# Designs tried in a protein design run: peptides against a protein of PDB entry 5A53. Part 3

Target 1, 230 residues: chain A of PDB entry 5A53
Amino acid sequence: LVENVKQALFIPGQSCNKNLHDIMVDLSALKKPDMKRFNRKNDIHPFEDMSPLEFFSEKNDCSLMVLMTSSKKRKNNMTFIRTFGYKIYDMIELMVADNFKLLSDFKKLTFTVGLKPMFTFQGAAFDTHPVYKQIKSLFLDFFRGESTDLQDVAGLQHVISMTIQGDFQDGEPLPNVLFRVYKLKSYKSDQGGKRLPRIELVEIGPRLDFKIGRIHTPSPDMVTEAHKKP

## One batch from the design tools (peptide)

Design b1_p9_1 (made by RFdiffusion4)
Fold by OpenDDE base, seed 5:
Structure b1_p9_1 (fold): chain B 230 residues (1-230), chain A 9 residues (1-9)
Amino acid sequence: as target 1 above (230 residues)
Amino acid sequence: SFHKPEELH
């Protein structure tokens, strides 16, 4: 079964600013062609009422959504939402730190649209801690979709790296997640008559440090239904 | 009024 690639909807909230708009544009470029974007602000408060997001999921046939909001308490907040059967499955707030870099801050490299990125995860908590497990699941789902066709390594152009920023104990604030995007650059070096293919990783952006905010976890029933293979 | 998405071609 070729599972249909999950479509993403990017939504500017009422408090969306220029920086969030620019971040939205750059992050959504990595989801092309499987991305829709609203041009106008929508007044949505997903932790108060989820019904507008369920409506948007159904009306736009998008099982992935990103809401862009900003406040004093939750500056540069990207709320990532997943739906199942157009109902909210999970949500997580990821606040972008002020040290962010846009694609314009890097050397413009031409990239082919529609190539699925390779992911790398650094930090044991991505496999053990429930919040970081959700983040790992979300980003894998967001950028790869359900179809894990063996991408021929020959077609790999992009690597997304996600790193937990340091160690933490129980009851401590959760460390930020460092989001980095690299392009694989092949060099033909002529060293001593043997052309050894050299591959280098070049950062292309965006560069985002995510502070973790509020989380909505799925009900046990929704987890069971979402994992039922047809 | 909820806005319609624009597809980025």
Scores: peptide ipSAE 0.022, ipTM 0.603, DockQ to the pose 0.038
Fold by OpenDDE base, seed 3:
Structure b1_p9_1 (fold): chain B 230 residues (1-230), chain A 9 residues (1-9)
Amino acid sequence: as target 1 above (230 residues)
Amino acid sequence: SFHKPEELH
């Protein structure tokens, strides 16, 4: 079954600044060709009124959205939204720490657009803790691309690594999620007249440390409907 | 007014 590739819409909020714009451009480049961007700021407060996002989901045929906002309390905030049937399924605020790196901070490498990234998750909480399970589900869904049964290892160009920054106990603040993007570089090394295939991971950016903010979880009914295979 | 997406070609 070829599942339709989920389209993403990137939305600058009213408080979007240059840094958030640059982050938006670089992160959205990883979702090409299945990405749209607004160039104009939109005054959207998704935890107060979700109706504008549902409208945008339907009018742009986008089941994924990212809202770029910044405030003193929620600096460099990327609100990730998923819709089902153009209704809000879930939302999560991921605030980018000030130590971020853009694609311009790394060595430019040529890559084929539209290839699926492989994901790696570091931290047991990605499988056990509800918030980190939602983050894992979100990023897998966001970057899944066309469901081809062939994980053609020959087509693997990108690795997205997501790491929980340290251990935590119940009642402690949730650790940041470290987002890293690597390109697989294959080359032939000449070692004593034998050409051995070598593979290296090269970081290509962006480099983002996400602080977790507010979350909207789906209703049990919407979970059931979203998991129904047609 | 909600803005239309600009397709960056």
Scores: peptide ipSAE 0.022, ipTM 0.585, DockQ to the pose 0.036
Fold by OpenDDE base, seed 2:
Parts: structure tokens; C-alpha cells; sequence
Structure b1_p9_1 (fold): chain B 230 residues (1-230), chain A 9 residues (1-9)
């Protein structure tokens, strides 16, 4: 079953700033061709009223959304939203730290659009802790692309690395998630006159450190329905 | 007003 690629909608909120716009452009470039962007600000407060997002999901046929907002309390906030049947499934606020790097901060490397990235997750909490499990699920779902049975290693161009920034105990603030994007560079290395195949990971950006904010979790019923194969 | 998707350049 080739699952249809989930389409993403990037929405600048009313408080969207230049930094968030630039981050939105760069992150959405990794989702090409399966993304749409709004160029105008929309006054949306998803934790107060979800109806505008459900409307956008349906109207644009996008089951993934990213709302770009910024405030003193929630600076550089990317709210990631998933819908099921055009209804809100889950939401998570991921605030980009000020140390972010754009694609322009890295060596420009050409890449083929539409290739599925490989993911790497560093931190046991991605498999055990509910919030980090949601983040893992979200990013896998967001960038999964076409379900080709062949992750042909020959077609692998990108690695997305997600790392939990340090250890934490129960009741402590959740560590940031370090988002990194690498390109696989294949080349022949000359070692002692022998040309050996070499693969290197080259960071291509964006570089984002995500601070975790508010979360909306799906109802058990929506979880059950979303896992039903048609 | 809800906007339509547009290309951001």
C-alpha cells in the first residue's frame, strides 16, 4: 500500500517575525514538493481555538501544519499540528533557540527534491517518554515522504538527526531537541594510490534547537481511528 | 480572513 504523502501547510501567525519566516522557508524546503506556504499572516491561536486550523487542513488538503508565532513567553515558536479527517489529531509547540542556522549559513549542496530522509534519534526518551515519542512520531510522519519499500541506500541523500540535549529526571524541564540535517557525500578517496569509496555526512542545515512548549495529545479514539488501515 | 497557499520566495 503506497500511502499518499502527507502534505504540509506552513502558516505565518500574526506575530511571525523575519527569523521565523526564514526558518519556515528553510524547513519547508526540506518538505518539497509536498508543502504549501501562506505568505500573509493569519491570526491563529491553536490552543484557544483549533477551528481555523481544521478549516485550513480541509481547504488545502493538508494533514500537516506548522504555525509560526513569536512572543516574549514563546519566542520563535513553531506549532506542529497533525490532523486526521481534517480534525486536530495532535499539536506540539517547538520553540527555536536563538542559535539557529539557516541553509545560507552552510555550503550549498544540490539535492534531489522528494527523496525520503533517513532519521536518527539520539536519546532513550524518544522510545519511552510520551512527549519525545510524539516528537519522534511527528517528525517521522512529517518527512516520511513516499513509502517506498526500498529505502534504496543508493537513493539516500539526507539524514535528519534528532538528539535530546542531555539527561533529565522526572519533574525537570524537558531538554531541547537538537535538529540537524546532513547530506551524504559519496566520493573516491585516494589512499596510497587506491581509490576507495568514502561516504561523509555534511551538515546542510537548517540547524534548529527546539525547546518544547505546550502539547495537545490525541484522544484514544482518534489514535485507534488513525491506525486503522482503510 | 484566511489566506490561500502562496509561494514564499
Amino acid sequence: as target 1 above (230 residues)
Amino acid sequence: SFHKPEELH
Scores: peptide ipSAE 0.024, ipTM 0.651, DockQ to the pose 0.035; fails the geometry check
Fold by OpenDDE base, seed 1:
Structure b1_p9_1 (fold): chain B 230 residues (1-230), chain A 9 residues (1-9)
Amino acid sequence: as target 1 above (230 residues)
Amino acid sequence: SFHKPEELH
């Protein structure tokens, strides 16, 4: 089965700055080869008018989009958009905290392009809270596409870890989501003449702490259509 | 084929 891998389009907004550009480059590198990037800034305000994004989804055959914008209210904002039938399904603003690290901040490790990452989610709210459920679904959908059950462990190179930063109560601000990327590094440890395969997780970046912003949820009708088995 | 969003479980 040729997995129909979802294509991602990265769009610099009008307010896209150097930091967001660098973040965009590094995050999009994890989506290669299934990624396009625009080189020109586009004046898009997805929570005001979604039509330009629907147009770009259709014209580029991309069901995933990431809009890079920055303002005083929404600094280093990555708006993640999913489409269904080139119509907006959902959107979420994830603002990158200033403590971010780029791939250049880590030891360069060779990686194979096109290997699907394993995900790990830390925090019960990923399974219970609607916003964190959407984030979990989004990132799984973004990097895995349609799940083939067989993650060939032999092809496992990367682990993406997503952690909710602490506990929260009802009515409290939603904690940040800590995005971390690790490479599995196999070491042959020579311990006492037995070469035990040692696997270590080495952080490779980018390191992103996401502050949650605005959300657009799908209509009940779009949910029903999206869940219909072909 | 339109890619379906992953199910919000």
Scores: peptide ipSAE 0.021, ipTM 0.580, DockQ to the pose 0.641; fails the geometry check

Design b1_p9_1_s1 (made by RFdiffusion4, then SolubleMPNN; from b1_p9_1, 5 letters changed)
Fold by OpenDDE base, seed 4:
Structure b1_p9_1_s1 (fold): chain B 230 residues (1-230), chain A 9 residues (1-9)
Amino acid sequence: as target 1 above (230 residues)
Amino acid sequence: MFYRPEKLE
């Protein structure tokens, strides 16, 4: 069974500002062509009432959603939502730190729309801690693209790197997740008359440091249902 | 369409 590419819906909340709009534009550009953006602000509070998000998921046929809100307590907040059967599966608040960089802050490079990124995850907690496991699952799901039987290395254009910022113990605040995007640059190096292929990573943006906020997790029954093979 | 979340191996 080949699953269709998951579509993402970007939703400006009522408190969406210019910075969040710019971040939304740049992050959604990485999801092209499999994204939609609302132009109007919507008064949605997903941790109070999830029903508007389920409605938008079904009406737009988008299993991925990102709500853009900002307050004093939750500045530059991107709420990532996944649905299963147009019902809320999970949610996570990821607040963008003020040190963010937009695509315009980096050298413009040619980009092919629709190519699947490679992911790298730095930090043991991505495999062991439930919150970071959710983040890993979310971003892999968000940027999966088309399922191809053969991952052709020739189709690899860019790498998304996610790093947990430091170590932490039980009961401590969860470290930020550093989101970075790189393009693969191939060139031939001449070393002693032998041309060797060389690949370098060039950061292309956006650069986002995510502070973790509120989380909604699925029930065990929903997990079982969502993981059933057809 | 029913979309399954990414499974972490």
Scores: peptide ipSAE 0.155, ipTM 0.813, DockQ to the pose 0.902
Fold by OpenDDE base, seed 5:
Structure b1_p9_1_s1 (fold): chain B 230 residues (1-230), chain A 9 residues (1-9)
Amino acid sequence: as target 1 above (230 residues)
Amino acid sequence: MFYRPEKLE
């Protein structure tokens, strides 16, 4: 079963500012061509009423959504939403720290649109802690792209690195997730007359440190339905 | 560890 590529809809909320817009543009560039963006602000409060998001999911045929909002309490907030059957599956608020870098802050590199990134996850909690498991699942799902058999190393252009910022214990605030994007650069290094293939990772942006906010988790029944292999 | 987007079990 070739699963259709999940489409992402980026939605500027009413409180979306220039910084969030720029972040939206840069992050959404990594999801091309499977991305739509609204140009108009929409007044959506997903943790109060999810119905507008379900409507947008269905109307735009997008199972992934990102709502861009900013307030004093939740500055630079990217709410990531997944739907199943156009119903809300899960949501997570990821607030971008002020130290963010845009694509324009890095050397402009040409990249092929539509290539599937490789992910790296740093931190044991990505496999054990429910919140970080959700984040891992979300980003893997968000950037999965086409299921091409040609996940040959030759088709690998981008690496997305996600790192939990430090250790934490039960009851402590959840550390930020450091989001980094690298391009694989192949060099022919002439070391000592032998051309050794050298691969280097070059950061291309955006650089985002995500503070974790509110979360909506699916019901056990919805999990079961969403994971049913057809 | 490099993860290909596989179904998280």
Scores: peptide ipSAE 0.066, ipTM 0.730, DockQ to the pose 0.086
Fold by OpenDDE base, seed 1:
Structure b1_p9_1_s1 (fold): chain B 230 residues (1-230), chain A 9 residues (1-9)
Amino acid sequence: as target 1 above (230 residues)
Amino acid sequence: MFYRPEKLE
């Protein structure tokens, strides 16, 4: 079964501010053409009532959603939601730290829309800790794009790096996840008359440090259904 | 279309 590309819906919440709007625009640009954005603010509280999100998932045929909200307790909060059969599968709050950088803060580089990024994950907890495993799963799923059999290296344009900020022990607060986006730039180096292909990673933005907030995990039954191969 | 979450290997 060729699974269709998952569509993402970006939703400004009632408390969405200019900074969150700018972050939303820049992050959603990486998901083009497989994204929709609402222009109007919506009063949605997903940890109180999930029904409005399920309605939006079905109405817009989007299995991925991102809700943009900000409060004193949860500043610059991006709630990432996944649905299965238009029902909530999982949710995670990722709050953007104030040190964020937008695409406009970096050198503008031309890129092709719709190319799948390569991911790199730094930190053992991405493979062992349930919260970081969920984050890893979420971002891989979010940016999966079209299943092309030919991951032709020629089609690789972007690298998304996700790093756990430092080590932590049981009972300690979960470190932030550092989100970085790079473009692969090919240069022909003239070293001694041999044109050696040189590849450089150039940061293109956005640059986001995510603080982890609240999490909703799927029921065991929903996990079983979601993992069934047709 | 039923979208499946990515299986964590």
Scores: peptide ipSAE 0.166, ipTM 0.820, DockQ to the pose 0.847
Fold by OpenDDE base, seed 3:
Structure b1_p9_1_s1 (fold): chain B 230 residues (1-230), chain A 9 residues (1-9)
Amino acid sequence: as target 1 above (230 residues)
Amino acid sequence: MFYRPEKLE
């Protein structure tokens, strides 16, 4: 089964501001070339009515969507949506903390557009807790890109690190997820006339701390249909 | 095209 690369649609909500716009631009840059952005604000409330998002998914042929909204209760809110057959599969609100850094806050490095990132996940809950499992699944799906049988290490350019900020017990508020993006930088070190390969990870941004908000999960029937192999 | 969500193995 050859599946096409999932396209992402970034949607400014009615309450989108300059900061959210900048975050949207920077995060969407990591999804190029498989990304579309709306320039106009759209009054969408996905937890009240999902129909507008389903319409946009179908009209734009995008199975991934990100809605940018901000309020006092949900500041800098990025709602990540996945669709299956242009119907809502799942949704999650990830609110960006005020300590965010943009690409402009880091040293500009040349990089190739369209290379798949490698992921690292720090925190056992990414494999055990349903919310963090959804986050892990979402980000892996979001940045999957072209299906390749072999990821040549020589083609590895980016590392996305996702860390659960601290331990938590049942009934406690869910810790934030720390989102970090690094570029692999290769150097030739001249040590005593021997050129040794050196690789360093350089943070390139954006730097985002995500507070977890509302979640929509698919029905068991939708899960079964979405995972059916033809 | 029908896109499948990532299945975590």
Scores: peptide ipSAE 0.147, ipTM 0.806, DockQ to the pose 0.886

Design b1_p9_1_s2 (made by RFdiffusion4, then SolubleMPNN; from b1_p9_1, 5 letters changed)
Fold by OpenDDE base, seed 1:
Structure b1_p9_1_s2 (fold): chain B 230 residues (1-230), chain A 9 residues (1-9)
Amino acid sequence: as target 1 above (230 residues)
Amino acid sequence: MFYKPYKLE
């Protein structure tokens, strides 16, 4: 059973500002064509009431959602939501640091829409710590795209790098996750009369440093149902 | 369509 590509819904919250809107546009461009955006602000508080998000998931047939909000306590907050059977599976708040860069801050490179990115994860905690395991799972799920049998190397256009910013001990605040996007650029290098294929990674943006906020984890029953092979 | 989360490897 080939699972259909998961659709993402980007929702501006009531407190969505220009910076969050620009971040939303740039991040959602990486999810094309499997993306919808609301043009109107919606007053949604997912950690108080999840019902509006479940309604939007079902109405729009989107199992992925991103809510854009900002407050003094949670500045530039992207709440990532996953649903299972149009019910909330998990949620995580990722706050974008003020040092962000947009696609317009980088050299414009042509890219093909709908190509699946390759992921790289830097930091042992992505495999051991429950919060970073959830982040890893979320981003892999968010950008999975179509399962083409032929992930021919020729189909690789983008690399998304996710790095934990430094080491941490138990009881310390969780380090930020550094989100970086690169394009693979192939050059024909004429070194010594042999055309060697040279691949370079060129940063294309957006550049986002994520501060980790609140988390909702699925019930054990939902985990069991989600892992059942059909 | 029921969207399953990625299998947690």
Scores: peptide ipSAE 0.022, ipTM 0.617, DockQ to the pose 0.812; fails the geometry check
Fold by OpenDDE base, seed 2:
Structure b1_p9_1_s2 (fold): chain B 230 residues (1-230), chain A 9 residues (1-9)
Amino acid sequence: as target 1 above (230 residues)
Amino acid sequence: MFYKPYKLE
């Protein structure tokens, strides 16, 4: 069963600022061609009323959404939303720290649109802690692209690295997730007449440090339905 | 177009 590629909708909230707009543009560029962006601000408060997002999911045929909002309490907030059957499945607020870097801050490299990134996750909590498990699931789902049987090394262009920033104990604030994007660059090294393939990772951006905010988790029933094989 | 509910992995 080839699953259709999940489409993402990027939504500027009413409080969307220039920084969030730029971040939205750069992050959404990684989701091309499977991405839509609204050009107009929408007054959406997903943790108060989810119905506008469900409406947008259905109307735009997008099972992934990202709402861009900013407030004093939740600066540079990207709310990532997934839907199942156009109903909210899960949500997570990821606030971008002020140390972010845009694609323009890095060496511009040409890339093929639509290639699936490889993911790397650093931190045991990505496999054990519910919040980081949700983040891992979200980003894998968000950037999955087409199900190609062969992750042909020839098709590997990008690596997305997600790192939990430090250790934490129960009851402590959850560490930030460091989001980094690298391009694989192949070099032919002429060392002593033998051409050895050299692969280097070049950071291409954006560089985002995500502070974790509010979370909505799916109901057990929705989990069961979402995992059913058709 | 049957919107196959995308299987969450």
Scores: peptide ipSAE 0.020, ipTM 0.580, DockQ to the pose 0.285
Fold by OpenDDE base, seed 3:
Structure b1_p9_1_s2 (fold): chain B 230 residues (1-230), chain A 9 residues (1-9)
Amino acid sequence: as target 1 above (230 residues)
Amino acid sequence: MFYKPYKLE
């Protein structure tokens, strides 16, 4: 069963500003060609009413959505939404810290659009803690792209690194997730007449530190339906 | 098409 590539819709909220717009542009560039962006601001409050997002999911045939909002309590907030059958499956607020870097802050490198990233996850909680498990699942699903049998190493262009910022105990605030994007750069080094292949990871951006906000989890029934093999 | 969430194998 070949699943179609999930399309992402980026939505500026009413409180979207220039910084959030720039972050949206840069993050959405990693999802090309499987991405749509709205140019108009939309007054959406997904934790109060999910119906507008379900409508946009169906109308645009997008099972992934990102809502860009900012307030005093939730500055630079990216709400990531997944749908199943155009109904809300899960949601998570990820607030971008002020220390963010845009693609323009890094050395411009040429890259092929549509290549799947490799992921690295640093922190045991990505496999054990329910919130970090959801984040891991979300980002893997978001950037999955086309099912290709052969990820030849030759086709690997990008690495996305996600790191939990420090250890935490039960009842403590959840540490931020550090989002980093690297490009694999191949060099031919002439050392003493022998061409040795050299591979380097070069950070290309964006650089985002995510503070975790509100979460919506799917019902057990929706989980069961979403995981049924046809 | 009904989109399923990614299964972490």
Scores: peptide ipSAE 0.023, ipTM 0.603, DockQ to the pose 0.841; fails the geometry check
Fold by OpenDDE base, seed 5:
Structure b1_p9_1_s2 (fold): chain B 230 residues (1-230), chain A 9 residues (1-9)
Amino acid sequence: as target 1 above (230 residues)
Amino acid sequence: MFYKPYKLE
């Protein structure tokens, strides 16, 4: 069963600013062609009322949504939403730290649109801690792309690296997640007369450090339904 | 269309 590629809808909230808009544009570029963006601000408060997001999910046939909001308490906040059957499955607030870099801050590289990124996760908590497991699941699901049989290294263009910023103990604030995007650059290196294929990772952006905010987790029943093999 | 979240097995 080949699941259709999940479509993402990027929504500027009422408090969306220029920085968030730019971040939205750059992050959404990685989701092309499976991405829609609203050009108008929408007054949505998903942790108060989820109904507008469910409506947008259904109306736009997008199971992935990203709401862009900013306040003093939640600066540069990207709320990532997943839906199942156009109902909210999960949500997570990821606030972008001020040290972010845009695609324009890096060397412009041509890239093929629609290629599936490879993910790397650094930090044991991505496999053990429920919040980081949700983040891992979210990003893998968000950027899954087409199931191409071409797992070929030849089809690998992008690497997305997600790193938990340091160790933490129970009850401590959750460390930030460092989001980095690299392009694989293949070049022939002449080392000692043998042309060895050399692959380098070149950072292409955006560079985002995510502070974890509020989370909505699915009900056990929704988890069961969402994971039922058809 | 009903989308399933990615199951991390």
Scores: peptide ipSAE 0.023, ipTM 0.609, DockQ to the pose 0.864; fails the geometry check

